Peptides against a protein of PDB entry 7SID. Designs and how they scored, part 23

Target 1, 151 residues: chain A of PDB entry 7SID
Amino acid sequence: LHMYLMLLKELPGEEYPLPMEDVLELLKPLSNVCSLYRRDQDVCKTILNHVLHVVKNLGQSNMDSENTRDAQGQFLTVIGAFWHLTKERKYIFSVRMALVNCLKTLLEADPYSKWAILNVMGKDFPVNEVFTQFLADNHHQVRMLAAESIN

## One batch from the design tools (peptide; made by RFdiffusion4, then SolubleMPNN)

Design b1_p11_5_s3 (from b1_p11_5, 7 letters changed)
Fold by OpenDDE base, seed 5:
Parts: structure tokens; sequence; C-alpha cells
Structure b1_p11_5_s3 (fold): chain B 151 residues (1-151), chain A 11 residues (1-11)
């Protein structure tokens, strides 16, 4: 786990985007890691904070390639799962804060939610629609973060 | 993708 998290943390920034083929290789273990540590709040927070770099890479790639669609799909599946568990009140505010930051980054890359769509329980939810729900979060810091992200 | 989703939700 530590090695994988460190790898995610040290990914190149926006200045040097990774090839989509490399992004796919990095995403392969992600769902497994999430499933193993879904009940660990600290690990989930760390994962969500580190995958921000992945979001930036997904938004800057050729959207018409098969690899891009595959990578986006795998990533959105993970985010959708975290959103689902959030709706079930499984995560504390600090994890929800990290999730809001992920959604914010997705909206920056895809403001109209053309590809950033979460599939939860067989239904599609555009990220912009999901994001607005955090404006009514029970924790004041989450509401504030969501409100600041819109402006 | 559905299998990935279910794996996380059922863990």
Amino acid sequence: as target 1 above (151 residues)
Amino acid sequence: LQEMYEKILNA
C-alpha cells in the first residue's frame, strides 16, 4: 500500500502529463486498493488526495482514444463507489472534503460533464449534479469548500 | 466496470 500511495503522490503534475497508457497501468490496482481499505478513513482520504493528479491527466488527453475512455471509465467507477458510500454516511468530513476536491478537479477538466458522469446503482449522475449536493452537507467545512469551488 | 464497482461496494 505504501509504495503504491507514494507512486500516486509523486506523479508528474500538470506541466508534464503522463501518456494515457501509463495512466491505465496506474489505475489497474486502484479498485483493489480501495476495496481493501474502504473502511479506513485515513487511507481513503490519502487515496482521494493523490488521485487528483490522475484527474488532471485524464482531462488533458485525447478524448477520442480507446485508452482515454477506458481510463476515464475505471477512474469514474472508483469515484462513483466513494460517492455511493458517502451517501450511505460511511465517511467522515475529512474524506468528503477530499472527494469534493476530486469533483472540483473533474469539473475544471469537464465543466459540462460530457464524460464526467458517475454511475451509481445503475443510474447516471453528471458530476456537476453530484457536486451541488455537497452545498447541503452536514459539516460546515464541506459546505464552505463546495461553495468556494463554484466561484 | 460493473464488477469493479461491486467489488468496492461489497468489500
Scores: peptide ipSAE 0.684, ipTM 0.961, DockQ to the pose 0.941
Fold by OpenDDE base, seed 3:
Structure b1_p11_5_s3 (fold): chain B 151 residues (1-151), chain A 11 residues (1-11)
Amino acid sequence: as target 1 above (151 residues)
Amino acid sequence: LQEMYEKILNA
């Protein structure tokens, strides 16, 4: 786990994007890791903080279309699951703040929510629609973070 | 993808 998280943390940003094939290989174990540690708040926070680097690689236009859709789909599945569990009040405020940062980064990569769409309970929700719900979060720091991200 | 989603939710 720690080696995997360290690898995610050290991924290059938008300036030097990874090949989409490499992104796909990094995403393969992600859902399994999330499944194993979904009840560990600290691990979930760390995962969400580190996958921010993945988002920066998903918005590139010079990638293979099929592989790009595959990578985006796998990533959004994980984010959608965290959002679902958040709605079920499974996560403390620090994890929700990390999720807000993920959604913010997704909106920066896809301002019009063309591909940044979460499927929750069989229904599709654009990330901008999901993001606005954090403006009404029960914790003041989460509300503040969401509000600051809009401007 | 649906299987991945359910795996996380049902863990």
Scores: peptide ipSAE 0.687, ipTM 0.962, DockQ to the pose 0.969
Fold by OpenDDE base, seed 1:
Structure b1_p11_5_s3 (fold): chain B 151 residues (1-151), chain A 11 residues (1-11)
Amino acid sequence: as target 1 above (151 residues)
Amino acid sequence: LQEMYEKILNA
């Protein structure tokens, strides 16, 4: 786990985007890690904070390639699962704040939610629609973070 | 993708 988290943390930023093939390799273990540690709030927060680099890579790639669609799909599946568990009140505010930052980064990369769509319980939800719901979060810091992101 | 989703959801 720690080696994987370190790898995610050390991903290059927008100045040096990774090849999509490398992004796919990084995403392969992600769902397994999330599944294994879904009840660990600290690990979930760390994962969500580190996958921000993945979002930046996804947004700068050629959207017409099969690899891009595959990477986007795998990533959004994980985010969708975290959103679902959030709706079930499984996560404390610090994890929800990390999730909001992920959604914010997605909206920056895809303002019109052309590809940033979460599938939850078999239904599609554009990220902008999901993001808006955090404006009504029970924790004031989460509401503030969401509000600051749209203004 | 559905399998990935279910794996996390049902863990």
Scores: peptide ipSAE 0.687, ipTM 0.962, DockQ to the pose 0.962
Fold by OpenDDE base, seed 4:
Structure b1_p11_5_s3 (fold): chain B 151 residues (1-151), chain A 11 residues (1-11)
Amino acid sequence: as target 1 above (151 residues)
Amino acid sequence: LQEMYEKILNA
């Protein structure tokens, strides 16, 4: 786990994007890691903070390639799962803070939510729609983070 | 993708 998380943390950003093939390889174990540690708040927070680098890579790639669609799908599946569990009140504010940052980064990469769509329980939710719900979060720091992200 | 999603939720 720690080695994987360190690898995610050290990924290059938007200025030097990785090949999409490499992004896919990095995403492959992500769902497994999330499944194994979904009940560990600290690990979930760390995962969400580190996958921000993945979004930056996704946003700078060719949107028409099969690999891009595959990577987007796998990533959004994980984010959708975290969103689902958030709706079930499974995560403390610090994890929700990290999730808001992920959603913010997604909106920066896809302002019109053309591909940034979460599928939760078989229904599609554009990230902008999901993001606005954090403006009404029970924790003041989450609300503040969401608010500053759109201003 | 649905399988990945359910794997996380059912863990």
Scores: peptide ipSAE 0.688, ipTM 0.962, DockQ to the pose 0.965

Design b1_p11_5_s4 (from b1_p11_5, 6 letters changed)
Fold by OpenDDE base, seed 3:
Structure b1_p11_5_s4 (fold): chain B 151 residues (1-151), chain A 11 residues (1-11)
Amino acid sequence: as target 1 above (151 residues)
Amino acid sequence: LQEQYNAILNS
């Protein structure tokens, strides 16, 4: 786990995008890691904070279209699952804060929701539609973060 | 992807 998290943390940002093939290889174990540690709030927060760099790479359009869709799908599956668990009140505010930051970064990368769509319980939800729900979060810091992201 | 989604939710 720690080695994998270190790799995610060291991922270059938007200024230095990685080849999509490399991003895809990093994303392949992600769902398994999330499955093993979904009940650990600290690990989930750390994962969400580190995958912010992945979102910046996924926003690039000058890559293999098939690999890009695959990588985007792998990432959005995890975000969708964490959103689902958030709706089921499984995560404390610090994890929800990290999730809001992920959604904010997705909106910056894909402002027109061309690919940033979450599939939850078999239904598709654009990220902007999901994001606005955090404006009504029970925790004041989560509401404030969501509001700041809109401005 | 649905299998991965279910694996996270049902773990």
Scores: peptide ipSAE 0.693, ipTM 0.961, DockQ to the pose 0.966
Fold by OpenDDE base, seed 2:
Structure b1_p11_5_s4 (fold): chain B 151 residues (1-151), chain A 11 residues (1-11)
Amino acid sequence: as target 1 above (151 residues)
Amino acid sequence: LQEQYNAILNS
Protein backbone atom coordinates (compact mmCIF):
# COMPACT_ATOMS: atom_id res chain seq x y z
CA LEU B 1 0.00 0.00 0.00
CA HIS B 2 2.63 2.54 1.03
CA MET B 3 4.68 1.93 -2.09
CA TYR B 4 1.64 2.51 -4.27
CA LEU B 5 0.63 5.63 -2.34
CA MET B 6 4.15 6.96 -2.72
CA LEU B 7 3.92 6.42 -6.45
CA LEU B 8 0.63 8.33 -6.58
CA LYS B 9 2.11 11.14 -4.50
CA GLU B 10 5.12 11.52 -6.77
CA LEU B 11 3.06 11.56 -9.96
CA PRO B 12 3.76 14.70 -12.00
CA GLY B 13 0.82 17.08 -12.21
CA GLU B 14 -0.22 19.79 -14.62
CA GLU B 15 3.30 21.15 -15.05
CA TYR B 16 4.68 17.83 -16.29
CA PRO B 17 1.98 15.66 -17.87
CA LEU B 18 2.70 11.96 -18.21
CA PRO B 19 1.94 9.82 -21.24
CA MET B 20 -1.58 8.48 -20.96
CA GLU B 21 -0.23 4.93 -21.13
CA ASP B 22 1.66 5.53 -17.90
CA VAL B 23 -1.41 7.05 -16.27
CA LEU B 24 -3.41 3.96 -17.19
CA GLU B 25 -0.85 1.65 -15.64
CA LEU B 26 -0.97 3.67 -12.45
CA LEU B 27 -4.78 3.63 -12.34
CA LYS B 28 -5.14 -0.12 -12.89
CA PRO B 29 -4.47 -1.09 -9.25
CA LEU B 30 -6.42 1.85 -7.81
CA SER B 31 -9.85 0.23 -7.59
CA ASN B 32 -8.36 -2.84 -5.91
CA VAL B 33 -6.55 -0.71 -3.34
CA CYS B 34 -9.73 1.25 -2.65
CA SER B 35 -11.64 -2.00 -2.24
CA LEU B 36 -9.17 -3.29 0.34
CA TYR B 37 -9.02 -0.10 2.41
CA ARG B 38 -12.43 1.55 1.93
CA ARG B 39 -13.16 1.22 5.67
CA ASP B 40 -9.92 2.97 6.66
CA GLN B 41 -10.73 6.68 6.77
CA ASP B 42 -7.09 7.79 6.84
CA VAL B 43 -6.12 5.65 3.87
CA CYS B 44 -9.13 6.85 1.88
CA LYS B 45 -8.25 10.46 2.64
CA THR B 46 -4.67 9.86 1.54
CA ILE B 47 -5.78 8.17 -1.68
CA LEU B 48 -8.13 11.03 -2.54
CA ASN B 49 -5.43 13.61 -1.84
CA HIS B 50 -2.91 11.82 -4.03
CA VAL B 51 -5.22 11.18 -6.99
CA LEU B 52 -5.55 14.96 -7.38
CA HIS B 53 -2.38 14.72 -9.44
CA VAL B 54 -4.09 12.25 -11.76
CA VAL B 55 -6.99 14.64 -12.33
CA LYS B 56 -4.61 17.45 -13.20
CA ASN B 57 -2.81 15.16 -15.61
CA LEU B 58 -6.06 14.01 -17.25
CA GLY B 59 -7.12 17.61 -17.78
CA GLN B 60 -4.23 18.25 -20.15
CA SER B 61 -4.58 15.05 -22.17
CA ASN B 62 -6.10 14.52 -25.60
CA MET B 63 -9.73 13.86 -24.74
CA ASP B 64 -10.34 12.21 -28.10
CA SER B 65 -8.05 9.23 -27.56
CA GLU B 66 -9.26 5.83 -26.42
CA ASN B 67 -6.61 5.73 -23.71
CA THR B 68 -7.83 9.03 -22.31
CA ARG B 69 -11.40 7.77 -22.10
CA ASP B 70 -10.17 4.59 -20.46
CA ALA B 71 -8.16 6.52 -17.88
CA GLN B 72 -11.10 8.81 -17.20
CA GLY B 73 -13.33 5.80 -16.69
CA GLN B 74 -10.92 4.13 -14.28
CA PHE B 75 -10.65 7.29 -12.21
CA LEU B 76 -14.35 8.19 -12.24
CA THR B 77 -15.26 4.67 -11.13
CA VAL B 78 -13.33 5.20 -7.90
CA ILE B 79 -14.70 8.70 -7.34
CA GLY B 80 -18.22 7.44 -7.97
CA ALA B 81 -17.79 4.66 -5.45
CA PHE B 82 -16.49 7.05 -2.80
CA TRP B 83 -19.38 9.42 -3.44
CA HIS B 84 -21.83 6.53 -3.16
CA LEU B 85 -20.34 5.55 0.19
CA THR B 86 -20.47 9.21 1.23
CA LYS B 87 -24.20 9.26 0.51
CA GLU B 88 -24.46 6.24 2.78
CA ARG B 89 -22.68 8.26 5.49
CA LYS B 90 -19.68 5.95 5.59
CA TYR B 91 -17.01 8.68 5.59
CA ILE B 92 -16.05 11.32 8.14
CA PHE B 93 -15.74 14.98 7.22
CA SER B 94 -12.00 14.84 6.48
CA VAL B 95 -12.56 12.24 3.77
CA ARG B 96 -15.45 14.27 2.36
CA MET B 97 -13.17 17.32 2.29
CA ALA B 98 -10.69 15.39 0.18
CA LEU B 99 -13.49 14.23 -2.11
CA VAL B 100 -14.69 17.81 -2.60
CA ASN B 101 -11.18 18.78 -3.63
CA CYS B 102 -11.20 16.01 -6.22
CA LEU B 103 -14.55 17.18 -7.56
CA LYS B 104 -13.31 20.77 -7.63
CA THR B 105 -10.32 19.76 -9.72
CA LEU B 106 -12.60 17.80 -12.06
CA LEU B 107 -14.81 20.84 -12.54
CA GLU B 108 -11.78 22.97 -13.33
CA ALA B 109 -10.76 20.49 -16.02
CA ASP B 110 -14.32 19.90 -17.27
CA PRO B 111 -16.60 22.76 -16.19
CA TYR B 112 -19.51 21.53 -18.29
CA SER B 113 -19.21 17.89 -17.17
CA LYS B 114 -18.76 16.59 -20.69
CA TRP B 115 -16.71 13.63 -19.49
CA ALA B 116 -16.73 14.13 -15.72
CA ILE B 117 -19.82 12.05 -15.06
CA LEU B 118 -20.19 9.64 -12.15
CA ASN B 119 -22.06 6.41 -12.76
CA VAL B 120 -23.65 5.36 -9.49
CA MET B 121 -25.95 2.36 -9.30
CA GLY B 122 -26.31 2.42 -13.07
CA LYS B 123 -27.30 6.10 -13.24
CA ASP B 124 -25.22 8.99 -14.55
CA PHE B 125 -24.62 12.05 -12.41
CA PRO B 126 -22.67 15.02 -13.79
CA VAL B 127 -19.98 16.14 -11.36
CA ASN B 128 -21.41 19.67 -11.21
CA GLU B 129 -24.67 18.26 -9.84
CA VAL B 130 -22.79 16.01 -7.41
CA PHE B 131 -20.67 18.92 -6.22
CA THR B 132 -23.73 21.05 -5.45
CA GLN B 133 -24.87 18.50 -2.86
CA PHE B 134 -21.84 19.25 -0.69
CA LEU B 135 -23.18 22.77 -0.17
CA ALA B 136 -25.69 21.11 2.14
CA ASP B 137 -23.19 18.83 3.92
CA ASN B 138 -23.75 18.32 7.65
CA HIS B 139 -20.23 19.50 8.51
CA HIS B 140 -19.60 23.25 8.30
CA GLN B 141 -16.04 22.89 6.97
CA VAL B 142 -17.26 20.77 4.07
CA ARG B 143 -19.94 23.34 3.25
CA MET B 144 -17.38 26.12 3.42
CA LEU B 145 -14.94 24.32 1.15
CA ALA B 146 -17.67 23.59 -1.38
CA ALA B 147 -18.88 27.20 -1.32
CA GLU B 148 -15.38 28.61 -1.70
CA SER B 149 -14.68 26.29 -4.62
CA ILE B 150 -17.52 27.78 -6.65
CA ASN B 151 -15.84 31.19 -6.75
CA LEU A 1 -15.66 -0.66 -14.81
CA GLN A 2 -18.94 -1.83 -13.30
CA GLU A 3 -17.12 -4.79 -11.82
CA GLN A 4 -14.53 -2.49 -10.28
CA TYR A 5 -17.28 -0.28 -8.93
CA ASN A 6 -19.05 -3.25 -7.36
CA ALA A 7 -15.82 -4.57 -5.88
CA ILE A 8 -15.33 -1.34 -3.93
CA LEU A 9 -18.90 -1.15 -2.69
CA ASN A 10 -19.20 -4.82 -1.79
CA SER A 11 -15.83 -5.20 -0.09
Scores: peptide ipSAE 0.694, ipTM 0.961, DockQ to the pose 0.964
Fold by OpenDDE base, seed 1:
Structure b1_p11_5_s4 (fold): chain B 151 residues (1-151), chain A 11 residues (1-11)
Amino acid sequence: as target 1 above (151 residues)
Amino acid sequence: LQEQYNAILNS
């Protein structure tokens, strides 16, 4: 786990995007790691903070590429699962803060939700619809972070 | 992808 998290942390951002093939390799074990540690708040927070770099890479890629669609799908599956668990009140505010920041980055990369769509319980939700739910979060810091992104 | 989604939720 530690080694994998270090790799995610060291992923270059928007200024130095990685080849999509490399992004795919990093995303392959992500869902498995999330499944193993979904009950660990610190690990979930760390994962969400580190995958911000993945979002930046995905946003800079060619939308017509099969690898891009595959990478987007792999990533959005994980984000959708975290959103589902958030609605089930499984995560403390610090994890929700990290998730909001991830959704914010998604909206910056895809403001019209062309590809940033979460599938939760078999239904599709554009990230902007999911994001607005955090404006009513029980924790004031989460609401403030969400509000900053809207304004 | 559905299997990955279920794996996270049902873990």
Scores: peptide ipSAE 0.694, ipTM 0.961, DockQ to the pose 0.961
Fold by OpenDDE base, seed 5:
Structure b1_p11_5_s4 (fold): chain B 151 residues (1-151), chain A 11 residues (1-11)
Amino acid sequence: as target 1 above (151 residues)
Amino acid sequence: LQEQYNAILNS
């Protein structure tokens, strides 16, 4: 876990995007790691903070590429699962704030949710619709972060 | 992808 998290942390940012093939290789272990540590709030927060760089890379690539679609699918599967668990009140506010930041970055890359769509329980939810629900979050800091993100 | 989704939720 530690080695994988370090790799995600050192991922180049928006200014120097990685080839989509490299992004895809980084995403391959992600779902497995999330499944092992989904009950660890600190690990989940760390994962969500580190995958922000992945979102930036996904938004600056050829959307018609097969590897791009594959990478987007694998990433959105993880985000969708964390959103599902959030709705079930499994995550504390600090994890939800990290998730809001991920959704914010997705909206910046895809404002009209053309590809940023979460599949939860077999149903599709555009990220812009998911994001607005955090405006009514029970924790004031989460509401504040969500409100700032839409401006 | 569905298997990955289920693995996270049912782990």
Scores: peptide ipSAE 0.694, ipTM 0.961, DockQ to the pose 0.941

Design b1_p11_6_s1 (from b1_p11_6, 6 letters changed)
Fold by OpenDDE base, seed 5:
Structure b1_p11_6_s1 (fold): chain B 151 residues (1-151), chain A 11 residues (1-11)
Amino acid sequence: as target 1 above (151 residues)
Amino acid sequence: MEDIYNKILNS
C-alpha cells in the first residue's frame, strides 16, 4: 500500500503528462486498494488526495482514444463508488473534503461533464450535478469548500 | 466497470 500511494503522490504534473497507457497501468491496482481499505478513513483520504494527479492526466489526452475512454471509465467507476458510500454516510468530513477536491478537478478538466459522468446503481450522474449536492453537506467546511469551488 | 463497482461496494 505504501509504495503504491507514494507512486501516485509522485506522478508528474501538468507540465509532463503521462501517456494514457501508463495511466491505465496505474489504475489497475486502484480498485483493489480501494476495496481493501474503504473502511479506513485515513487511507481513503490519502487515496483521494493522490489520485488528483491522475485526474489531471485524464483530461489532457485525446478523448477519442480507446485507452482514454477505458482509463476515464475505470477512474469514474471508483469515484462513483466513493460517492455512493458518501451518500450512505460512510465517510467523515475530511474524506468528503478530498472527494470534493476530486470533483472540482474533474470539473476543471471537463466543465460541461462531457465525459465526467458517474454511474451509480445503474444511473448516470454528471459530475456537475453531483458536485452541487455538497453545497448542502452537513459539515460547514465541506459546504464552504464546495461554495468556493463554484467560482 | 460493473465488477470494479461491485468489488468496492461489497467489500
Scores: peptide ipSAE 0.646, ipTM 0.953, DockQ to the pose 0.947
Fold by OpenDDE base, seed 1:
Structure b1_p11_6_s1 (fold): chain B 151 residues (1-151), chain A 11 residues (1-11)
Amino acid sequence: as target 1 above (151 residues)
Amino acid sequence: MEDIYNKILNS
């Protein structure tokens, strides 16, 4: 786990984007890690903070590439699962803060939600629609973070 | 994708 988290943390930003093939390889163990540690708030927070680098890579790639669509799909499926568990009140505010930052980064990469769409319980939800729901979060810091992102 | 989703939710 720690080695994988370190790898995520050390990913390059927008200045030096990874090839999409490398992003796909990085995403392979992500669902397994999330499944194993979904009840560990600290690990979930760390994962969500580190995958921000993945989002930046996903947004800079050619949208017509099959690998890009595959990587985006796998990533959004994981985020959708975190959103689902959030709606079930499984996560404390610090994890929700990290999720909001992830959604914010997605919106920055895809302001019109052309590809940033979460599928939850068989239904599609554009990230902007999901994001606005955090404006009504029970925790004041989560509401403030969400509000600052749309101003 | 559904497998990934279900794996996380059912863990």
Scores: peptide ipSAE 0.646, ipTM 0.953, DockQ to the pose 0.967
Fold by OpenDDE base, seed 2:
Structure b1_p11_6_s1 (fold): chain B 151 residues (1-151), chain A 11 residues (1-11)
Amino acid sequence: as target 1 above (151 residues)
Amino acid sequence: MEDIYNKILNS
């Protein structure tokens, strides 16, 4: 886990995006890690904070290839699972704040939610629609973060 | 994608 998290943390920024093939390889272990540690709040927060680099790489891809769609799909599936569990009240505010930051980064890359769509329970939810729900979060810091992210 | 989703939710 530690080595994988370090790898995610040290990914190149948007100035030097990784090839989409490399992004796909990095996404393969992600679902397994999330599955194993979904009940660990600190690990989930760390995962969500570190996958921000993945979002930036996905957003910098100007090529609409099969690999791009595959990478976007795999990543959005993981985010959708975190949102689903959030709706089930499984995560504390710090994890929800990390999720809001992920959604914010997705909206920066895809303001009109052309590809940033979460599929939860077989239904599609554009990220902008999902994001607005955090404006009514029970925790004031989550509401504040969501409100600030609109600007 | 569905397999990834279910794996996380059912873990």
Scores: peptide ipSAE 0.643, ipTM 0.953, DockQ to the pose 0.972
Fold by OpenDDE base, seed 4:
Order: sequence, then C-alpha cells, then structure tokens
Structure b1_p11_6_s1 (fold): chain B 151 residues (1-151), chain A 11 residues (1-11)
Amino acid sequence: as target 1 above (151 residues)
Amino acid sequence: MEDIYNKILNS
C-alpha cells in the first residue's frame, strides 16, 4: 500500500504528463486499494490526497482517445464510490476535505464538466453539482475549503 | 465500471 501511494504522490504534473497508457496501469490497483481500505479513514484521506496527481494527468489534449476515456471512467468511478459513501456519512471531515480537493482539481481540469461526471447509483452527477453540496457540509472546515475553492 | 463501483461499495 505505502509503496503504491508513494508512487501516486510522485507522479508528474500536467506540464509533463505521463502517457495515458501508464495512467491506466496506475489506475488498475486503485479500486482494489480503495475497496480494501474503504473503512480506514486515514488511508482514504491519503488515497484522495495522492490521486490529485492522477487528475492532472487525465486532462490531456487528446480527449478523444479510447485510453483517455477509459482512464477517466475508471477514476471517476472510484471518486463516485467515495462520494456515495460520503452521502452515507461513512467519512469524517478530514476525508471529506480530501474529497473536496479532489473535486476541485477535477473542475480545474474540466471546468465545464464535459467528462467530469460521477455516476452514483445509476445516476449522473456533474462534479460541479457535487462540489457545491460541500458548501453546506456539517463541518466548518469543509465548508470553508469548499467556499475557498469556488473563489 | 460497474464492477469497480460495486467492488468498493460492497467491500
């Protein structure tokens, strides 16, 4: 786990993106890690913080590539699962803050939510719609982070 | 994608 998380943390940014094929390889273990540690708040927070680097590699200019769509889909499915569990009140504020940062990064990569759409329980939710819900979060730090990100 | 989703939610 730690080695994988360290790898995610050290990924290059948007300025020097990885080939999408490499991004896909990095995403393969992600769902397994999330599944195994979904009940561990600290691990979930760390995962969400480190996958920010993945988002920076998903906003490629070649958006019509099958690999790009596949990578985006796999990543958004994981984020959608975290959002689902958040709605079920499974995560403490620190994990929700990490999720807000992830959603913020997605919006930076896709301001018009052309591809950044979460599918939860068979329904599609644009990330901007999901993001605005954190403005009403029960924890003040989460609300502040969300509000800060909007400005 | 549904497999990924269900794997996490049903874990």
Scores: peptide ipSAE 0.644, ipTM 0.953, DockQ to the pose 0.943

Design b1_p11_6_s2 (from b1_p11_6, 6 letters changed)
Fold by OpenDDE base, seed 4:
Structure b1_p11_6_s2 (fold): chain B 151 residues (1-151), chain A 11 residues (1-11)
Amino acid sequence: as target 1 above (151 residues)
Amino acid sequence: MEEIYNKIVNS
């Protein structure tokens, strides 16, 4: 786990993106890690913080590539799962803050939510719609983070 | 994608 998380943490940014094929390889273990540690708040927080680097590699100019769509889909599925569990009140505020940062980064990469759409329980939710819900979060720090991200 | 989703949500 720690080695994988370290790898995610050290990914290059948007300025020097990885080939999408490499991004796909990095995403393959992600669902397994998330599934195994979904009940560990600290691990979930760390995962969400480190996958921010993945988002920076998803906003490529070649958006019509099959690999790009596949990578985006896999990543958004994971984020959607975290959103689902958040709605079920499974995560403490620190994990929700990390999720807000993920959503913020997604919106930076896709301001108009052309591809940044979460599918939860068979329904599609644009990330901007999901993001605004954190403005009404029960924890003040989450609300503040969401608010400052909008500005 | 559904498999990934269900794996995490139902784990």
Scores: peptide ipSAE 0.720, ipTM 0.968, DockQ to the pose 0.968
Fold by OpenDDE base, seed 2:
Structure b1_p11_6_s2 (fold): chain B 151 residues (1-151), chain A 11 residues (1-11)
Amino acid sequence: as target 1 above (151 residues)
Amino acid sequence: MEEIYNKIVNS
């Protein structure tokens, strides 16, 4: 886990995006890690904070290739799972804040949710619609973060 | 994708 998290943390930023093939390789272990540690709030927060680098790489891809769609799909599936569990009240505010930051970064890359769509329980939810729900979060810091992210 | 989703949600 530590080595994988370090790898995610040290990924190149948007100025030096990774090839999409490399992004796909990095996404392969992600679902397993999330599955194993879904009940660990601190690990989940750390994962969500570190995958922000993945979002930036996905957003910098101007090529609409099969690999791009595959990478976007795999990443959005993980985010959708975290949102699902959030709706089930499984995560504390700090994890939800990290999730809001992920959604914010997705909206920056795709403001009209053309590809940033979460599929939860077989239904599609554009990220912009998902994001607005955090404006009514029970925790004031989550609401504030969501409100600030609109600007 | 469905497998990834179910693995995390149902873990």
Scores: peptide ipSAE 0.719, ipTM 0.968, DockQ to the pose 0.967
Fold by OpenDDE base, seed 5:
Structure b1_p11_6_s2 (fold): chain B 151 residues (1-151), chain A 11 residues (1-11)
Amino acid sequence: as target 1 above (151 residues)
Amino acid sequence: MEEIYNKIVNS
């Protein structure tokens, strides 16, 4: 776990985006890690914070590529799972803060939710619609973060 | 994708 998290943390920034093929390789173990540690709030927070670098890479490549579509799909599936568990009140505010930041980064890459769509329980939810729900979060810091991100 | 979703949500 530690080595994988460190790898995610040290991913190159926007100046030097990774090839989509490399992004796909990085996403392969992600679902397993999330599954194993979904009940650990600190690990979930760390994962969500570190995958922000992945989001930036997903939005900078050719969207018509099969690899891009595959990578986006795998990533959005993971985010959708976290949102599902959030709706079930499984995560404390600090994890929800990290999730809001992920959604914010997705909206920066795809403001009109053309590809950033979460599929939860067989239904599609555009990220902009999902993001709006955090404006009514029970925790004031989450509401504030969501409100600040709208502007 | 469904497999990824289910193993996280139902783990």
Scores: peptide ipSAE 0.717, ipTM 0.968, DockQ to the pose 0.970
Fold by OpenDDE base, seed 1:
Structure b1_p11_6_s2 (fold): chain B 151 residues (1-151), chain A 11 residues (1-11)
Amino acid sequence: as target 1 above (151 residues)
Amino acid sequence: MEEIYNKIVNS
């Protein structure tokens, strides 16, 4: 786990984007890690904070590439799962704040939700629609973070 | 994708 988290943390930003093939390799163990540690709030927070680098890489790639669509799909599936569990009140505010930052980064990369769409319980939800729901979060810091992103 | 989703949600 720690080695994988370190790898995520050390990913380059927008200045030096990774090849999409490398992003795909990085995403392979992500679902397993998330499944194994879904009940560990600290690990979930760390994962969500580190995958922000992945979002930046996904947004800079050629949208016509099959690998890009595959990587986006796998990533959004994981985010959708976290959103599902959030609606089931499985996560404390600090994890929800990390999720809001992920959604914010997705919106920055895809303001019109052309590809940033979450599938939850068989239904599609544009990230902007999901994001606005955090404006009504029970925790004031989560609401403030969401509101700051819209202004 | 469904496997990824179900694995996390139902774990």
Scores: peptide ipSAE 0.718, ipTM 0.968, DockQ to the pose 0.963

Design b1_p11_6_s3 (from b1_p11_6, 7 letters changed)
Fold by OpenDDE base, seed 1:
Structure b1_p11_6_s3 (fold): chain B 151 residues (1-151), chain A 11 residues (1-11)
Amino acid sequence: as target 1 above (151 residues)
Amino acid sequence: MQSIYDSILNS
């Protein structure tokens, strides 16, 4: 786990994007790691903080590429799962803060939710609609972070 | 894709 998290941490940001093939390799273990540690708040927070770099890479890629669509799908599946568990009140505010940052970054890359759509239990939820729900979060810091992204 | 989602939620 530690080694994988370090690899995610070292992923270059928007200024220096990785080839999509490398992004795909990093995403392969992600769903399994999230599944194993979904009840560990610290691990979930760390994962969400590090995958911000993945979002930045996905946003700059060729949207018509098969590899891009594959990477986006794998990533959005994980984010959708975190969002669903958040609605079940499984995560503390610090994890929700990290999730909001991921959603914020997705909206910056895809303001019209052309590809940033979460499929949860057979239903599609555009990230912009998902994001607005955090404006009513129980924790004031989460609400404030969400509000900063709208203006 | 659906199987990956189920794996995360049902773990």
Scores: peptide ipSAE 0.031, ipTM 0.681, DockQ to the pose 0.874
Fold by OpenDDE base, seed 3:
Structure b1_p11_6_s3 (fold): chain B 151 residues (1-151), chain A 11 residues (1-11)
Amino acid sequence: as target 1 above (151 residues)
Amino acid sequence: MQSIYDSILNS
């Protein structure tokens, strides 16, 4: 886990995107890691904070559409799972804060949710619509972060 | 894709 998290942390951002093949290699174990540690709030927060680099990289990719869609899909599956569990009140506010930051970064890369769409239980939810729900979060800091991102 | 999603949610 530690080694994997370090790789995510060191991923180049928007200015220096990695080849999509390298992004796919980094995303491959992500779902398994999230599954194993889904009940650990601290690990989930750390994962969400580190995958911000992946979002920034995906937004500037110049690779073919098939590989890009694959990488985006794998990433969005994980984000969708975290969002769904958040709606079931499984995560504390600090994890929700990290999730909001991920959604914010997705909207910066794709403001009209052309590809940033969460598929949960067979339904598609554009991230721009998902994001606005955090304006009504039970915790004031989450609401403030969401509101700040809209301005 | 959906199976991975379910794995995360049901683990």
Scores: peptide ipSAE 0.032, ipTM 0.687, DockQ to the pose 0.938
Fold by OpenDDE base, seed 5:
Structure b1_p11_6_s3 (fold): chain B 151 residues (1-151), chain A 11 residues (1-11)
Amino acid sequence: as target 1 above (151 residues)
Amino acid sequence: MQSIYDSILNS
């Protein structure tokens, strides 16, 4: 886990996106890691903070390649799972804030949710619709972060 | 993709 988290942390920033082939390789173990540690709030927060780099890479890439579609699907599956567990009240406010930052970054890359769509339990949820739900979050800091992200 | 989703939720 530690080595994988370090690798995610060291991902290049928005100014230097990775090739989609490399992004895909980094995403391959992510779902398994999230599954194993989904009950650990600190690990989940750390993962969500690090995958911000993945969102930035996806947003700057050409979405027409097979590898891009595959990477997009794997990433959205993970975000969808975190969102679903958030609705089931499984995560504390600090984890929800990290998730809001991920959703904010997705909306910056895809403001109209053309490709940023979460498929959860067979239903499609555009990220722009998902994001507005955090304006009514029970914790004031989450509501404030969501409101600031819209402005 | 759904199988990956289920793995995260059900583990």
Scores: peptide ipSAE 0.031, ipTM 0.683, DockQ to the pose 0.854
Fold by OpenDDE base, seed 4:
Structure b1_p11_6_s3 (fold): chain B 151 residues (1-151), chain A 11 residues (1-11)
Amino acid sequence: as target 1 above (151 residues)
Amino acid sequence: MQSIYDSILNS
């Protein structure tokens, strides 16, 4: 886990995006890692913080590529799962804050929600609508972060 | 994708 997280952390930013094929390779273990540690708040927070780099890479890629669509799908599945578990009140505020940052970055990469749509239990949830819900989060710091990030 | 989703939520 530690080595994998370090790889995610060290991903280059938007200025130097990885080839989508490399992004896919990094995403392949992600769902399994999230599944294994979904009950560990600290690990989930760390995962969410590190996948911000993945979002940056996804946003800079050619959307017409099959690999891009595959990467987007895998990533959105993970984010959707975290959001769903948040709705089930499984995560503390610090994890929710990390999720808000991910959602913010998704919206920056896809401001018109062309691909940033979470499919949870067969239902589609545009990220902008999901993000807005955190403005009413029970924890003041989450609300503050969401309010700051929406601008 | 749904199978991955289920794996994350149900493990």
Scores: peptide ipSAE 0.031, ipTM 0.686, DockQ to the pose 0.934; fails the geometry check

